# Designs tried in a protein design run: peptides against a protein of PDB entry 7BBL. Part 92

Target 1, 86 residues: chain A of PDB entry 7BBL
Amino acid sequence: IAQESLESQEQRARAALRERYLRSLLAMVGHQVSFTLHEGVRVAAHFGATDLDVANFYVSQLQTPIGVQAEALLRCSDIISYTFKP

## One batch from the design tools (peptide; made by RFdiffusion4, then SolubleMPNN)

Design b2_p29_4_s2 (from b2_p29_4, 8 letters changed)
Fold by OpenDDE base, seed 1:
Structure b2_p29_4_s2 (fold): chain B 86 residues (1-86), chain A 29 residues (1-29)
Amino acid sequence: as target 1 above (86 residues)
Amino acid sequence: DALRREAEAIAASTTGYERALAEGVLALL
């Protein structure tokens, strides 16, 4: 029997990584994520989606120091880091 | 979008759990 080519192995590995990433995003849906923004601002919001091309986070119930925003877009450039509990 | 493209690729090329996952992602977009 022929061994699977290196290319095929790499393709399967990439596919597995893609699946794992997508799974993580699905797991985040509806869960609260904590975002660290510039100037020491921390906000919490329910994760909706992200755009890999623009690297934006689409969230709901964004808790800010001045109130709650029902829907919001967090730009990648505004985010220093984020954490969530699965 | 890259995410949509990846999800569509998975949905088209896989079955079972991977397909269900990809379809779930697509439904959210």
Scores: peptide ipSAE 0.027, ipTM 0.536, DockQ to the pose 0.099
Fold by OpenDDE base, seed 5:
Structure b2_p29_4_s2 (fold): chain B 86 residues (1-86), chain A 29 residues (1-29)
Amino acid sequence: as target 1 above (86 residues)
Amino acid sequence: DALRREAEAIAASTTGYERALAEGVLALL
């Protein structure tokens, strides 16, 4: 039985990560998502969509430590991680 | 269109569930 090459393993890993990410985006539609931002900031918002470049998240009812924003744009570069209830 | 490119790459290189996900993404765009 031939062992898979390192290059092939890396390709599979990248594909798996891409698949998981895309799946998460699809699953988030219509749900409230908790975002962890820089400087320890945590926010929650209803996920609307991302742009085609996945550079921005369009959200509504953004709950921040200082209040709620009806509509907001979150830059992907500002986001460390996110979680949601499926 | 990075999301589109990634979805197209998955659709072209995978099958089954992963391909279905990619095709689903493409259908939403």
Scores: peptide ipSAE 0.027, ipTM 0.543, DockQ to the pose 0.093
Fold by OpenDDE base, seed 4:
Structure b2_p29_4_s2 (fold): chain B 86 residues (1-86), chain A 29 residues (1-29)
Amino acid sequence: as target 1 above (86 residues)
Amino acid sequence: DALRREAEAIAASTTGYERALAEGVLALL
């Protein structure tokens, strides 16, 4: 039985990750999202939109340990993980 | 543009739920 090549398996894995990411972006619209940033910093914000070319999240009511920002940009590169309830 | 291209690729290569999600994301970009 022919086994799928490792390269093909990796391609499928990358595709699955891309799909999962896109799915999460769609699901986040209109929801409050909890973001885990570097150094264990956790923030919550309402998700507005993303700018994929700039790799930013446009959010509102950003709750940080030191205060609330009405509107803010979060760099995707600064985000370790995020979670929300659909 | 990179993720837009990925979403377009997903929309073009899949059907049903996966396509709907990709198209929904594209509408937001």
Scores: peptide ipSAE 0.025, ipTM 0.531, DockQ to the pose 0.103
Fold by OpenDDE base, seed 3:
Structure b2_p29_4_s2 (fold): chain B 86 residues (1-86), chain A 29 residues (1-29)
Amino acid sequence: as target 1 above (86 residues)
Amino acid sequence: DALRREAEAIAASTTGYERALAEGVLALL
């Protein structure tokens, strides 16, 4: 059996992970996402984009305990988890 | 931007669905 080199296998695995991540981002675009933040804070917002350099999520119509913000920035470091329905 | 670089890398190195996905991401940036 001609098997791929370890390097080739690793490259495919990395590509698959990258694809999965990008697919997830695309799936979230325009959808309302529920974010769980620290101290039990939960917010919902429409996902716009993410900035991997700064690790931020750019969102709109952010529903917070104090009201709705038209546009907002959520730091990934402040997010414990998030879910959405495609 | 890291996301752009990553998407460009995928688009340049793949075909089919993976490339289409990457191009889709790039189109949104």
Scores: peptide ipSAE 0.026, ipTM 0.530, DockQ to the pose 0.097; fails the geometry check

Design b2_p29_4_s3 (from b2_p29_4, 11 letters changed)
Fold by OpenDDE base, seed 2:
Structure b2_p29_4_s3 (fold): chain B 86 residues (1-86), chain A 29 residues (1-29)
Amino acid sequence: as target 1 above (86 residues)
Amino acid sequence: AALEAEARAIAASTTGAERALAEGVLALL
């Protein structure tokens, strides 16, 4: 039985993660998304758009601990995770 | 292939942000 190399397994795993990410972006359009940021900060916002090359998230109605921001920019590097209901 | 097909379908059937995003996804695949 041909054994798949560890490298090939990792490549498939990375490809699957990328597909899942891109699929999530499509599913996110028009929905409220909960973002987990560093230091346990959680915010919710409506997804507007992404700059797919730079990986910036342009969101609206950002609910922060101090109030709602009408328009905001979230950097991918600031985001630990996100969840939403499609 | 499934994601690509979905993105193409969205780009063809909608307008605005969803279309733009779908086109962007297609460019990344």
Scores: peptide ipSAE 0.023, ipTM 0.475, DockQ to the pose 0.614
Fold by OpenDDE base, seed 3:
Structure b2_p29_4_s3 (fold): chain B 86 residues (1-86), chain A 29 residues (1-29)
Amino acid sequence: as target 1 above (86 residues)
Amino acid sequence: AALEAEARAIAASTTGAERALAEGVLALL
């Protein structure tokens, strides 16, 4: 029985994670998303769009610990995780 | 791929941010 190489398994895993990520972006358009940021900060905002390289999240009605920001830009590198109800 | 087919279908069937995002996904694939 030919076992798939570890390298091939890792490549498939990376591809699957990328696909899930991109699929999640499609699913969250127009929805409120809860973002977990560094240092335990959690914010919620309506998802608008990302740029072409998915480096930034353009959001509205950003609920922060110090108030609501009407329009905001979240850097992808600042985001640990996010959840939303499709 | 399934994701490509889905993104292409969304881009063809809708407008606005959802379509733009779908086109962006296609560009990233």
Scores: peptide ipSAE 0.021, ipTM 0.487, DockQ to the pose 0.562; fails the geometry check
Fold by OpenDDE base, seed 4:
Structure b2_p29_4_s3 (fold): chain B 86 residues (1-86), chain A 29 residues (1-29)
Amino acid sequence: as target 1 above (86 residues)
Amino acid sequence: AALEAEARAIAASTTGAERALAEGVLALL
């Protein structure tokens, strides 16, 4: 069996990650999401929308250690990871 | 812009569930 080139394997891996990311965005709509930010900060918020041009998450009911914000903007560069229940 | 570009690239180059997903993302923008 012909072995797939490393370049092709990397291309497939990148495509799979992109698909998974996009799938997660669709699944987040209308759900509460837990975000892990830098410096160990963790917040929860309802996902509203993403500005794909500016790379921002528009969220509501943002729960922080100091209180709840009705509306907030999270920059993608500030986010390490996120989890949610579909 | 990067995510939008990725969604367009996926929609143009794939079929099935991945294509449908990309089109769904584009519809939300």
Scores: peptide ipSAE 0.023, ipTM 0.524, DockQ to the pose 0.097
Fold by OpenDDE base, seed 1:
Structure b2_p29_4_s3 (fold): chain B 86 residues (1-86), chain A 29 residues (1-29)
Amino acid sequence: as target 1 above (86 residues)
Amino acid sequence: AALEAEARAIAASTTGAERALAEGVLALL
């Protein structure tokens, strides 16, 4: 039986991660999300929309250490991780 | 695919941002 190549294994792993990510986006709509940004900064905001290609997050009521922004754009490159309760 | 089926179901059952997001996911699959 032919073994699956490393490349094929990586492709499946990437596909699984992508599915998990997209599923999380669907579950995120209408919920408050906690974002971990660089240098230990944590913010919370309500999820509005995303640019699925670039993975920008359009949020409202962004709670930052210095105040609340009614609307904001979070770049994927600025985000280390995010969590929410579905 | 399971994700496609889920996204299609959401798009069919919801409106607004959730629908738009689901449609966007479908466009990527």
Scores: peptide ipSAE 0.021, ipTM 0.480, DockQ to the pose 0.642; fails the geometry check

Design b2_p29_4_s4 (from b2_p29_4, 10 letters changed)
Fold by OpenDDE base, seed 4:
Structure b2_p29_4_s4 (fold): chain B 86 residues (1-86), chain A 29 residues (1-29)
Amino acid sequence: as target 1 above (86 residues)
Amino acid sequence: AALEEEARAIAASTTGYERALAEGVLALL
């Protein structure tokens, strides 16, 4: 069997990353997610949906250092990382 | 939408779990 081309390998790698991202989004639905923002700020919120164009995260029950916000939008650019338990 | 397009691409190019996942994403849009 011929070795897979480098281009094909890269294509599969990109596809895998895309799949992982999509999987994470689906897994987030209805779960509390911990978001790490800039300057070490961490917040927790229930994931609702994402803006597929701008990649905004629509969340509920956002726990911030200054209180809980019932509904909120987190910009992808403001998010350094996020974690959640499936 | 970018993510929608990616999901559509995945659904078209994969099978099994990956396709189901992508289709699930599309269904949520």
Scores: peptide ipSAE 0.026, ipTM 0.541, DockQ to the pose 0.098
Fold by OpenDDE base, seed 3:
Structure b2_p29_4_s4 (fold): chain B 86 residues (1-86), chain A 29 residues (1-29)
Amino acid sequence: as target 1 above (86 residues)
Amino acid sequence: AALEEEARAIAASTTGYERALAEGVLALL
């Protein structure tokens, strides 16, 4: 048939999202990142490293609503979205 | 596989964390 199957469409969409995510990780290195977390919490931190196995972001100078944390771990599962200036 | 090629290029041209991250990306592909 001339039209692409649903499975093929989903596969391409998944691949595109994965590529977008991976590219963003590379771009985040050495930058301050704004994270949107659950419960409407927004924080900013300097991106240090990631642990792909544990799914953690290693950050510094984490600016939270209740203060600044010098060193912190952010779980990827706690992150809704993030933005940064390349 | 443009991302893979790009990640390899980054890994080859950088050191330290950036290289490690690029290698991590490659591992996820």
Scores: peptide ipSAE 0.027, ipTM 0.533, DockQ to the pose 0.535
Fold by OpenDDE base, seed 5:
Structure b2_p29_4_s4 (fold): chain B 86 residues (1-86), chain A 29 residues (1-29)
Amino acid sequence: as target 1 above (86 residues)
Amino acid sequence: AALEEEARAIAASTTGYERALAEGVLALL
């Protein structure tokens, strides 16, 4: 019943967050994802892949307020949040 | 390669489901 140190707890928390993020990426493959962007813009697109840095999201059938883009690139810096149905 | 680096770190430091997940990510790159 040894209590974890604060350092150990922080390490576990970071690991859990990383694992959760990677899990979400795997779960998104092949699904339509709703992205919340800056300035209140919300779009939906089929998730294709990310680059190795996860700096960019490569998507298809991007539904925007002004139309559909067959192929598109969403920079992670432009994304506030995303949701999807697994 | 942040994604790869994180996945590799998880795979190296965990076991069970978490490791399997990380290895799966690496395999998909």
Scores: peptide ipSAE 0.028, ipTM 0.551, DockQ to the pose 0.094
Fold by OpenDDE base, seed 2:
Order: C-alpha cells, then sequence, then structure tokens
Structure b2_p29_4_s4 (fold): chain B 86 residues (1-86), chain A 29 residues (1-29)
C-alpha cells in the first residue's frame, strides 16, 4: 500500500484536534464547567458560548472566591484548564 | 460529518448563546 505523506498525516492530525476542540465546546453548552485560572484560582460556571475571535467565554452563575456573578466573561487566555461532565 | 450534524441540530433547536456557539462552529467547519 502507498504510505501517506508526513504532510498529509500532519494535516489530518490538525483537523482532528480542531474537531475535538469544537466538539468539546458543543458538549459544554449548558453544563457547569470548572475553570482553573492563574494563581490557583478555581471558578465554576455554566457555559454559554465563546467568541472565538475575541477569545472570550460567556458564562452564567459564575462562582468566584468573592461571590457569584449571574453573567460573566472569562478570557480564554486567563484559563489554564477546565473540566466538565458531559 | 458528525460534528457538523451536531452543531446544526443545536443551532436549530436553541437560541441565544447556545445558537451563537453552534453557528460559530458551523462557520469554522
Amino acid sequence: as target 1 above (86 residues)
Amino acid sequence: AALEEEARAIAASTTGYERALAEGVLALL
């Protein structure tokens, strides 16, 4: 059989990762997500949507160390990681 | 494919942020 080129393999890998990311965003919709931010700050919020151009997460019921915000915006650049139960 | 189908379904059945997200995904596919 013909061996797939390295470039083609890389392209497929990138496409798969992109799809995985987008699928994860869809899976997060309406669910409570735990966000790990800088300096060990951890917050929980219901995920609404992202603005992919601005790199913002639009969330609701944001539970922060200093209180709860009904609606809030989290910058993707401030997020180290996040977890949720699909 | 599966992702597109899922996004299309969400866009059709939801409003507000959820729809915006789904439509955004569709635009990126």
Scores: peptide ipSAE 0.027, ipTM 0.523, DockQ to the pose 0.825

Design b2_p29_5_s1 (from b2_p29_5, 8 letters changed)
Fold by OpenDDE base, seed 4:
Structure b2_p29_5_s1 (fold): chain B 86 residues (1-86), chain A 29 residues (1-29)
Amino acid sequence: as target 1 above (86 residues)
Amino acid sequence: MEALTAAFVAAAEAEIERLRAELAALDAA
């Protein structure tokens, strides 16, 4: 039985993962997201957008331990994990 | 932020459609 090449399998996997990721981002639109940052810092913010190539998060109403920031940029390198309720 | 969000949504949706087409093409080959 003929089997697709390894390259094709890898291409499919990458495309599928990318699609899943983008769908998850779209699901966050209009929702508050909880971000876990370094040093145990946890913040909550309303999702605005991401930079699709570098995965920066543009958010509003960022609630931090020291106050609320109206608008903020969260770099991918700053984020350990995030959760949200769809 | 509203304009930025709208632009993001449009871009993400467009890319999803492209990826969906790519996957379909791979499955058909």
Scores: peptide ipSAE 0.640, ipTM 0.920, DockQ to the pose 0.746
Fold by OpenDDE base, seed 3:
Structure b2_p29_5_s1 (fold): chain B 86 residues (1-86), chain A 29 residues (1-29)
Amino acid sequence: as target 1 above (86 residues)
Amino acid sequence: MEALTAAFVAAAEAEIERLRAELAALDAA
């Protein structure tokens, strides 16, 4: 058995984490996601896509305290956290 | 939005496949 180098182990870890992240995004497709924004504001929207890099969320049927927006972009900087039911 | 979603799914799945290949290569080394 050949022992993997530390760098190789780290590379594997990074790849695994990235894959898990992408799979989590794919799991959101077709589902309503709850977003926690600044000042405790919570909104719900149907997930459409992300840019994979900046984590901008492109969503539809965004339910806000002041109404529903058909299509919207939620910037990563605006989002504290998000959750959904698969 | 459907077109955007489809493009996203395709891109994400392609990257996952790349990562799987990378992990397989690491396992084979």
Scores: peptide ipSAE 0.640, ipTM 0.921, DockQ to the pose 0.801
Fold by OpenDDE base, seed 5:
Structure b2_p29_5_s1 (fold): chain B 86 residues (1-86), chain A 29 residues (1-29)
Amino acid sequence: as target 1 above (86 residues)
Amino acid sequence: MEALTAAFVAAAEAEIERLRAELAALDAA
């Protein structure tokens, strides 16, 4: 078979990364996620959904230093990292 | 939130399937 072009290889890489990302999001469904935000702030929330285009996180029971938000939106730009237990 | 979650799951799974098909097509070429 002919060797895959560089462009095709890059397309493959992008598709694979996107798939892995989406699978990781699905893995968070029904789980509490720990988010690291700016200024060293860490919060925990139950994952609800994301905006796949913008990567906004829609969460519930957001535990913050000043209280709990029943439902909240975490913008991707607010998030440094996150972790969860599958 | 429950309805939003369900919609998200459906959309994400659909996109994953599309990506799998794309990858398969690239592999077949």
Scores: peptide ipSAE 0.641, ipTM 0.920, DockQ to the pose 0.804
Fold by OpenDDE base, seed 2:
Structure b2_p29_5_s1 (fold): chain B 86 residues (1-86), chain A 29 residues (1-29)
Amino acid sequence: as target 1 above (86 residues)
Amino acid sequence: MEALTAAFVAAAEAEIERLRAELAALDAA
């Protein structure tokens, strides 16, 4: 029985995961996202866009412990995790 | 931000279509 090569399987997996990731980003458009940052800091912001390569997050209405920032940039290196409600 | 968001959406959707084509090609092989 013919079987897909390991290389092909890996390529398929990478493509599928990338697609799922992009779909999740699109699902975030217009929604508030909760970001967990270092040292237990949690912020909330409305998702605007990302750099697809570096995954910088461009957000608005960033709620921080010191107030609300109208527009902000969150780098991947700053973010531990994030959640949102579709 | 609206223009940035629109550009992002367009780029992401375009890449998704590219990935769909890639997956389809893998399925056909």
Scores: peptide ipSAE 0.638, ipTM 0.920, DockQ to the pose 0.776

Design b2_p29_5_s2 (from b2_p29_5, 9 letters changed)
Fold by OpenDDE base, seed 5:
Structure b2_p29_5_s2 (fold): chain B 86 residues (1-86), chain A 29 residues (1-29)
Amino acid sequence: as target 1 above (86 residues)
Amino acid sequence: MAALTEEFVARAEAEIRELRAELARLDAA
């Protein structure tokens, strides 16, 4: 039986992780997402899109402690975690 | 936002197809 090289194993792992990430993003389409930001701030928004290079989240109806923004940009660097219900 | 979402979905799905093709190549090797 042919043995897979270490490089190809790592290549498969990277591809699989990227696919899982992209599928998770697609699963958020049409859903409200809860974001945990720095300093314990929590916001909720409807998911619109992301930069595929993991730069930004584009959202609508962003609910913040100081009000609601119809459309907003959340930098990935500002986000600690996010959750949603499929 | 709808147009942006549509574009995002198209790009993400296209990349997933490429990733699955790569995984298939690795599995066949």
Scores: peptide ipSAE 0.651, ipTM 0.929, DockQ to the pose 0.777
Fold by OpenDDE base, seed 3:
Structure b2_p29_5_s2 (fold): chain B 86 residues (1-86), chain A 29 residues (1-29)
Amino acid sequence: as target 1 above (86 residues)
Amino acid sequence: MAALTEEFVARAEAEIRELRAELARLDAA
């Protein structure tokens, strides 16, 4: 039984992780996502797209404490965490 | 937003296909 080198194992791990990440983003398409922002602020919005490199979130129907925005951009630096129900 | 979403989905799915191909290559090596 041939064994993978450490390098190839790491390559597989990186590729698998990236795929998993992308699939998680795709899973959010068409769903409302709950975002936890700084200072305990929680908002909900429908996922539109992300900047795959910077991880900016382009969303619609953003529900904020002060109202609803039809479209909005949530920068990665603004987000502590996010969750959604498939 | 619909157009942006469509573009995003296309890009993400394309990259996933590439990643799957890479994984297959690594598995076959």
Scores: peptide ipSAE 0.652, ipTM 0.930, DockQ to the pose 0.745
Fold by OpenDDE base, seed 1:
Structure b2_p29_5_s2 (fold): chain B 86 residues (1-86), chain A 29 residues (1-29)
Amino acid sequence: as target 1 above (86 residues)
Amino acid sequence: MAALTEEFVARAEAEIRELRAELARLDAA
C-alpha cells in the first residue's frame, strides 16, 4: 500500500468535489430552483443548464419581484446561493 | 431550452464518467 503523493491526493479531492458538483447540477434538471441574489433578492426558476466552467445558469420561468421572464441567464457573479428540492 | 438542457446533461455526464475513470486510475496507483 503505497502512499499517494500530495499532488495525487489533491487531484483526487478536486475530482471528487467536481463530480459531486456536477451530480448536484444534474439533480436540478427539471426542478424549480430558488436563487438568492445580492441585496436579499430571491427569485425562482426552472433549471435549464449551466456552462460548466463559468457556472452561469440558463433558466426558464424566472419569477422575480417585478415579473416573470420566460427565459433568462443568471450570472454566477449575481448569485449568492441557490436551493432546490431534488 | 430543451436542446440546451440535453446538451448540458450530455456534457455533465461525460465529464462525470471521465472523473470516475480518473479516480479509478488514482486508486489503482
Scores: peptide ipSAE 0.651, ipTM 0.929, DockQ to the pose 0.800
Fold by OpenDDE base, seed 2:
Structure b2_p29_5_s2 (fold): chain B 86 residues (1-86), chain A 29 residues (1-29)
Amino acid sequence: as target 1 above (86 residues)
Amino acid sequence: MAALTEEFVARAEAEIRELRAELARLDAA
């Protein structure tokens, strides 16, 4: 019986993982997301978009300790984690 | 932001379609 090569299996895994990632991003559209940033800083913002390669987060209504920014950019490198309610 | 979001959604959905097609090809091989 012919077996799928390891490379093919890895290719599947990569594709599936990427799809899941993209779907997770799409799920955030129209929702407020809570971001945990460095040094324990937490912010909330409505998800707008990302750069699909570098995962910069383009958000609106960013709530920060000093106020609300109508639109803002959160760099992926600044984000430790994020959560949202679908 | 609305336009940016729309563009993002379109790009993401397009890539998902490509990924699903790739997975289908792998399954058929």
Scores: peptide ipSAE 0.651, ipTM 0.929, DockQ to the pose 0.786

Design b2_p29_5_s3 (from b2_p29_5, 8 letters changed)
Fold by OpenDDE base, seed 2:
Structure b2_p29_5_s3 (fold): chain B 86 residues (1-86), chain A 29 residues (1-29)
Amino acid sequence: as target 1 above (86 residues)
Amino acid sequence: MAELTAAFVAAAEAEIERLRAELAALDAA
């Protein structure tokens, strides 16, 4: 019984995970996303785009504790987690 | 934002297709 190499298995896993990640981003397009930031801050915004390498989030209608920002950039380093309803 | 979103979608979809091809090649090997 032939098995693919460990390297091939790892390559498959990486590719599959990357694809799943990208699909999840695409699923967020046009939807409001809830972001959990540091210090317990939570914001909501409509997803616009990301940098595929750095994972900067470009969003619109960012609802913050101090008001609404029409367009904003959320750096991945600022984000603890995020959720959305597909 | 709409134009930025469109560019993102195109880029993401293109990369997904690349990954699909990569996975297909791995499956065929």
Scores: peptide ipSAE 0.641, ipTM 0.921, DockQ to the pose 0.779
Fold by OpenDDE base, seed 1:
Structure b2_p29_5_s3 (fold): chain B 86 residues (1-86), chain A 29 residues (1-29)
Amino acid sequence: as target 1 above (86 residues)
Amino acid sequence: MAELTAAFVAAAEAEIERLRAELAALDAA
């Protein structure tokens, strides 16, 4: 009997994970997202888009402890986690 | 931002379709 190669299995895993990730991003469209950044900083912003390759987050109404930015770019490296209410 | 969002949605959905096709091809192989 034939068995799927390791490379094929890895490819499937990558594809599946990528798909789920993209679906989660799409689910955030039009929603406010809470981002946890370094140093325990938490901000909220409306999700706009991401750079699919770099995973930069383009957001609007970024609320920080010191003010609100109409539009902002959040680098993936700055983000520890994020949550949103679907 | 609206246009950027629209472009993102289109790109993401297109990639999802590509991935679905890829997975289907893997299953069919």
Scores: peptide ipSAE 0.641, ipTM 0.920, DockQ to the pose 0.776
Fold by OpenDDE base, seed 5:
Structure b2_p29_5_s3 (fold): chain B 86 residues (1-86), chain A 29 residues (1-29)
Amino acid sequence: as target 1 above (86 residues)
Amino acid sequence: MAELTAAFVAAAEAEIERLRAELAALDAA
């Protein structure tokens, strides 16, 4: 078979990364996620959904230093990292 | 939230399947 072009290889890489990302999001469904935000703030919330285009996180029971938000939106730009237990 | 979650799951799974098909097509070429 002919060797895959560079463009095709890059397309493959992008598709694979996107798939892995989406699978990781699905893995968070029904789980509490720990988010690291700016200024060293760490919060925990139950994952609800994301906006796949903008990567906004829609969460519930957001535990913050000043209280709990029943439902909340975490913007991707607010998040440094996150972790969860599958 | 439950409805939003369900919609998200459906959309994400659909996109994953699309991506799998794309990858398969690239592999077959």
Scores: peptide ipSAE 0.641, ipTM 0.920, DockQ to the pose 0.803
Fold by OpenDDE base, seed 3:
Structure b2_p29_5_s3 (fold): chain B 86 residues (1-86), chain A 29 residues (1-29)
Amino acid sequence: as target 1 above (86 residues)
Amino acid sequence: MAELTAAFVAAAEAEIERLRAELAALDAA
Protein backbone atom coordinates (compact mmCIF):
# COMPACT_ATOMS: atom_id res chain seq x y z
CA ILE B 1 0.00 0.00 0.00
CA ALA B 2 1.19 3.49 -0.82
CA GLN B 3 1.33 5.95 2.06
CA GLU B 4 0.04 9.43 1.27
CA SER B 5 2.24 12.35 2.18
CA LEU B 6 1.18 14.69 4.96
CA GLU B 7 0.62 17.41 2.38
CA SER B 8 -1.64 15.15 0.37
CA GLN B 9 -3.62 14.22 3.46
CA GLU B 10 -4.04 17.87 4.36
CA GLN B 11 -5.10 18.67 0.81
CA ARG B 12 -7.74 15.96 0.98
CA ALA B 13 -8.98 17.26 4.32
CA ARG B 14 -9.29 20.82 3.00
CA ALA B 15 -11.11 19.65 -0.11
CA ALA B 16 -13.48 17.49 1.90
CA LEU B 17 -14.27 20.30 4.33
CA ARG B 18 -14.90 22.73 1.49
CA GLU B 19 -17.20 20.28 -0.25
CA ARG B 20 -19.13 19.66 2.96
CA TYR B 21 -19.52 23.38 3.49
CA LEU B 22 -20.81 23.94 -0.03
CA ARG B 23 -23.25 21.07 0.27
CA SER B 24 -24.56 22.54 3.51
CA LEU B 25 -25.18 25.85 1.73
CA LEU B 26 -26.98 24.08 -1.08
CA ALA B 27 -29.10 22.27 1.49
CA MET B 28 -30.33 25.65 2.73
CA VAL B 29 -31.70 26.61 -0.68
CA GLY B 30 -35.44 26.97 -0.44
CA HIS B 31 -35.45 26.72 3.34
CA GLN B 32 -35.95 29.15 6.17
CA VAL B 33 -32.79 29.69 8.18
CA SER B 34 -32.54 30.92 11.75
CA PHE B 35 -29.71 33.38 12.35
CA THR B 36 -28.32 34.35 15.71
CA LEU B 37 -26.94 37.87 15.62
CA HIS B 38 -25.20 40.04 18.19
CA GLU B 39 -26.84 40.81 21.53
CA GLY B 40 -28.84 37.62 21.30
CA VAL B 41 -30.99 38.89 18.45
CA ARG B 42 -32.44 36.07 16.39
CA VAL B 43 -33.95 36.42 12.95
CA ALA B 44 -35.39 34.02 10.40
CA ALA B 45 -35.14 34.30 6.63
CA HIS B 46 -35.38 32.29 3.45
CA PHE B 47 -31.95 31.51 2.08
CA GLY B 48 -31.11 32.92 -1.33
CA ALA B 49 -27.36 32.82 -1.82
CA THR B 50 -23.90 33.54 -0.44
CA ASP B 51 -20.72 34.88 -2.00
CA LEU B 52 -18.99 31.62 -0.98
CA ASP B 53 -15.91 33.36 0.45
CA VAL B 54 -16.94 36.28 2.65
CA ALA B 55 -20.09 34.42 3.65
CA ASN B 56 -22.45 37.30 3.06
CA PHE B 57 -25.95 35.86 3.10
CA TYR B 58 -28.51 37.11 0.61
CA VAL B 59 -31.93 36.30 2.01
CA SER B 60 -35.61 37.07 1.61
CA GLN B 61 -38.51 37.50 4.01
CA LEU B 62 -36.21 38.47 6.85
CA GLN B 63 -38.20 38.36 10.07
CA THR B 64 -36.77 40.77 12.62
CA PRO B 65 -38.06 41.99 15.98
CA ILE B 66 -39.20 45.19 14.28
CA GLY B 67 -40.73 43.74 11.14
CA VAL B 68 -40.20 41.83 7.91
CA GLN B 69 -37.75 42.87 5.22
CA ALA B 70 -38.49 41.51 1.75
CA GLU B 71 -34.85 41.15 0.76
CA ALA B 72 -31.74 41.64 2.85
CA LEU B 73 -28.03 41.05 3.14
CA LEU B 74 -26.62 39.56 6.32
CA ARG B 75 -22.90 40.13 6.66
CA CYS B 76 -20.72 37.42 8.12
CA SER B 77 -19.56 39.87 10.77
CA ASP B 78 -23.14 40.25 11.96
CA ILE B 79 -23.79 36.54 12.31
CA ILE B 80 -22.85 34.52 15.37
CA SER B 81 -24.41 31.29 14.13
CA TYR B 82 -27.19 29.88 12.00
CA THR B 83 -29.29 26.75 11.81
CA PHE B 84 -32.02 25.26 9.66
CA LYS B 85 -34.19 22.20 9.24
CA PRO B 86 -33.41 20.26 6.06
CA MET A 1 -33.69 36.62 -5.85
CA ALA A 2 -34.46 33.60 -8.01
CA GLU A 3 -31.81 34.53 -10.55
CA LEU A 4 -29.25 35.14 -7.83
CA THR A 5 -30.08 31.80 -6.25
CA ALA A 6 -29.76 30.01 -9.57
CA ALA A 7 -26.35 31.55 -10.18
CA PHE A 8 -25.25 30.57 -6.69
CA VAL A 9 -26.41 26.99 -7.12
CA ALA A 10 -24.61 26.69 -10.45
CA ALA A 11 -21.39 28.08 -9.02
CA ALA A 12 -21.51 25.92 -5.91
CA GLU A 13 -22.24 22.76 -7.88
CA ALA A 14 -19.42 23.52 -10.29
CA GLU A 15 -16.98 23.95 -7.44
CA ILE A 16 -18.17 20.74 -5.80
CA GLU A 17 -17.54 18.92 -9.06
CA ARG A 18 -14.03 20.36 -9.19
CA LEU A 19 -13.41 19.23 -5.63
CA ARG A 20 -14.69 15.74 -6.39
CA ALA A 21 -12.23 15.53 -9.28
CA GLU A 22 -9.45 16.74 -7.02
CA LEU A 23 -10.27 14.12 -4.41
CA ALA A 24 -10.42 11.43 -7.08
CA ALA A 25 -6.99 12.46 -8.35
CA LEU A 26 -5.61 12.26 -4.83
CA ASP A 27 -7.09 8.79 -4.42
CA ALA A 28 -5.49 7.65 -7.67
CA ALA A 29 -2.06 8.95 -6.76
Scores: peptide ipSAE 0.640, ipTM 0.921, DockQ to the pose 0.792

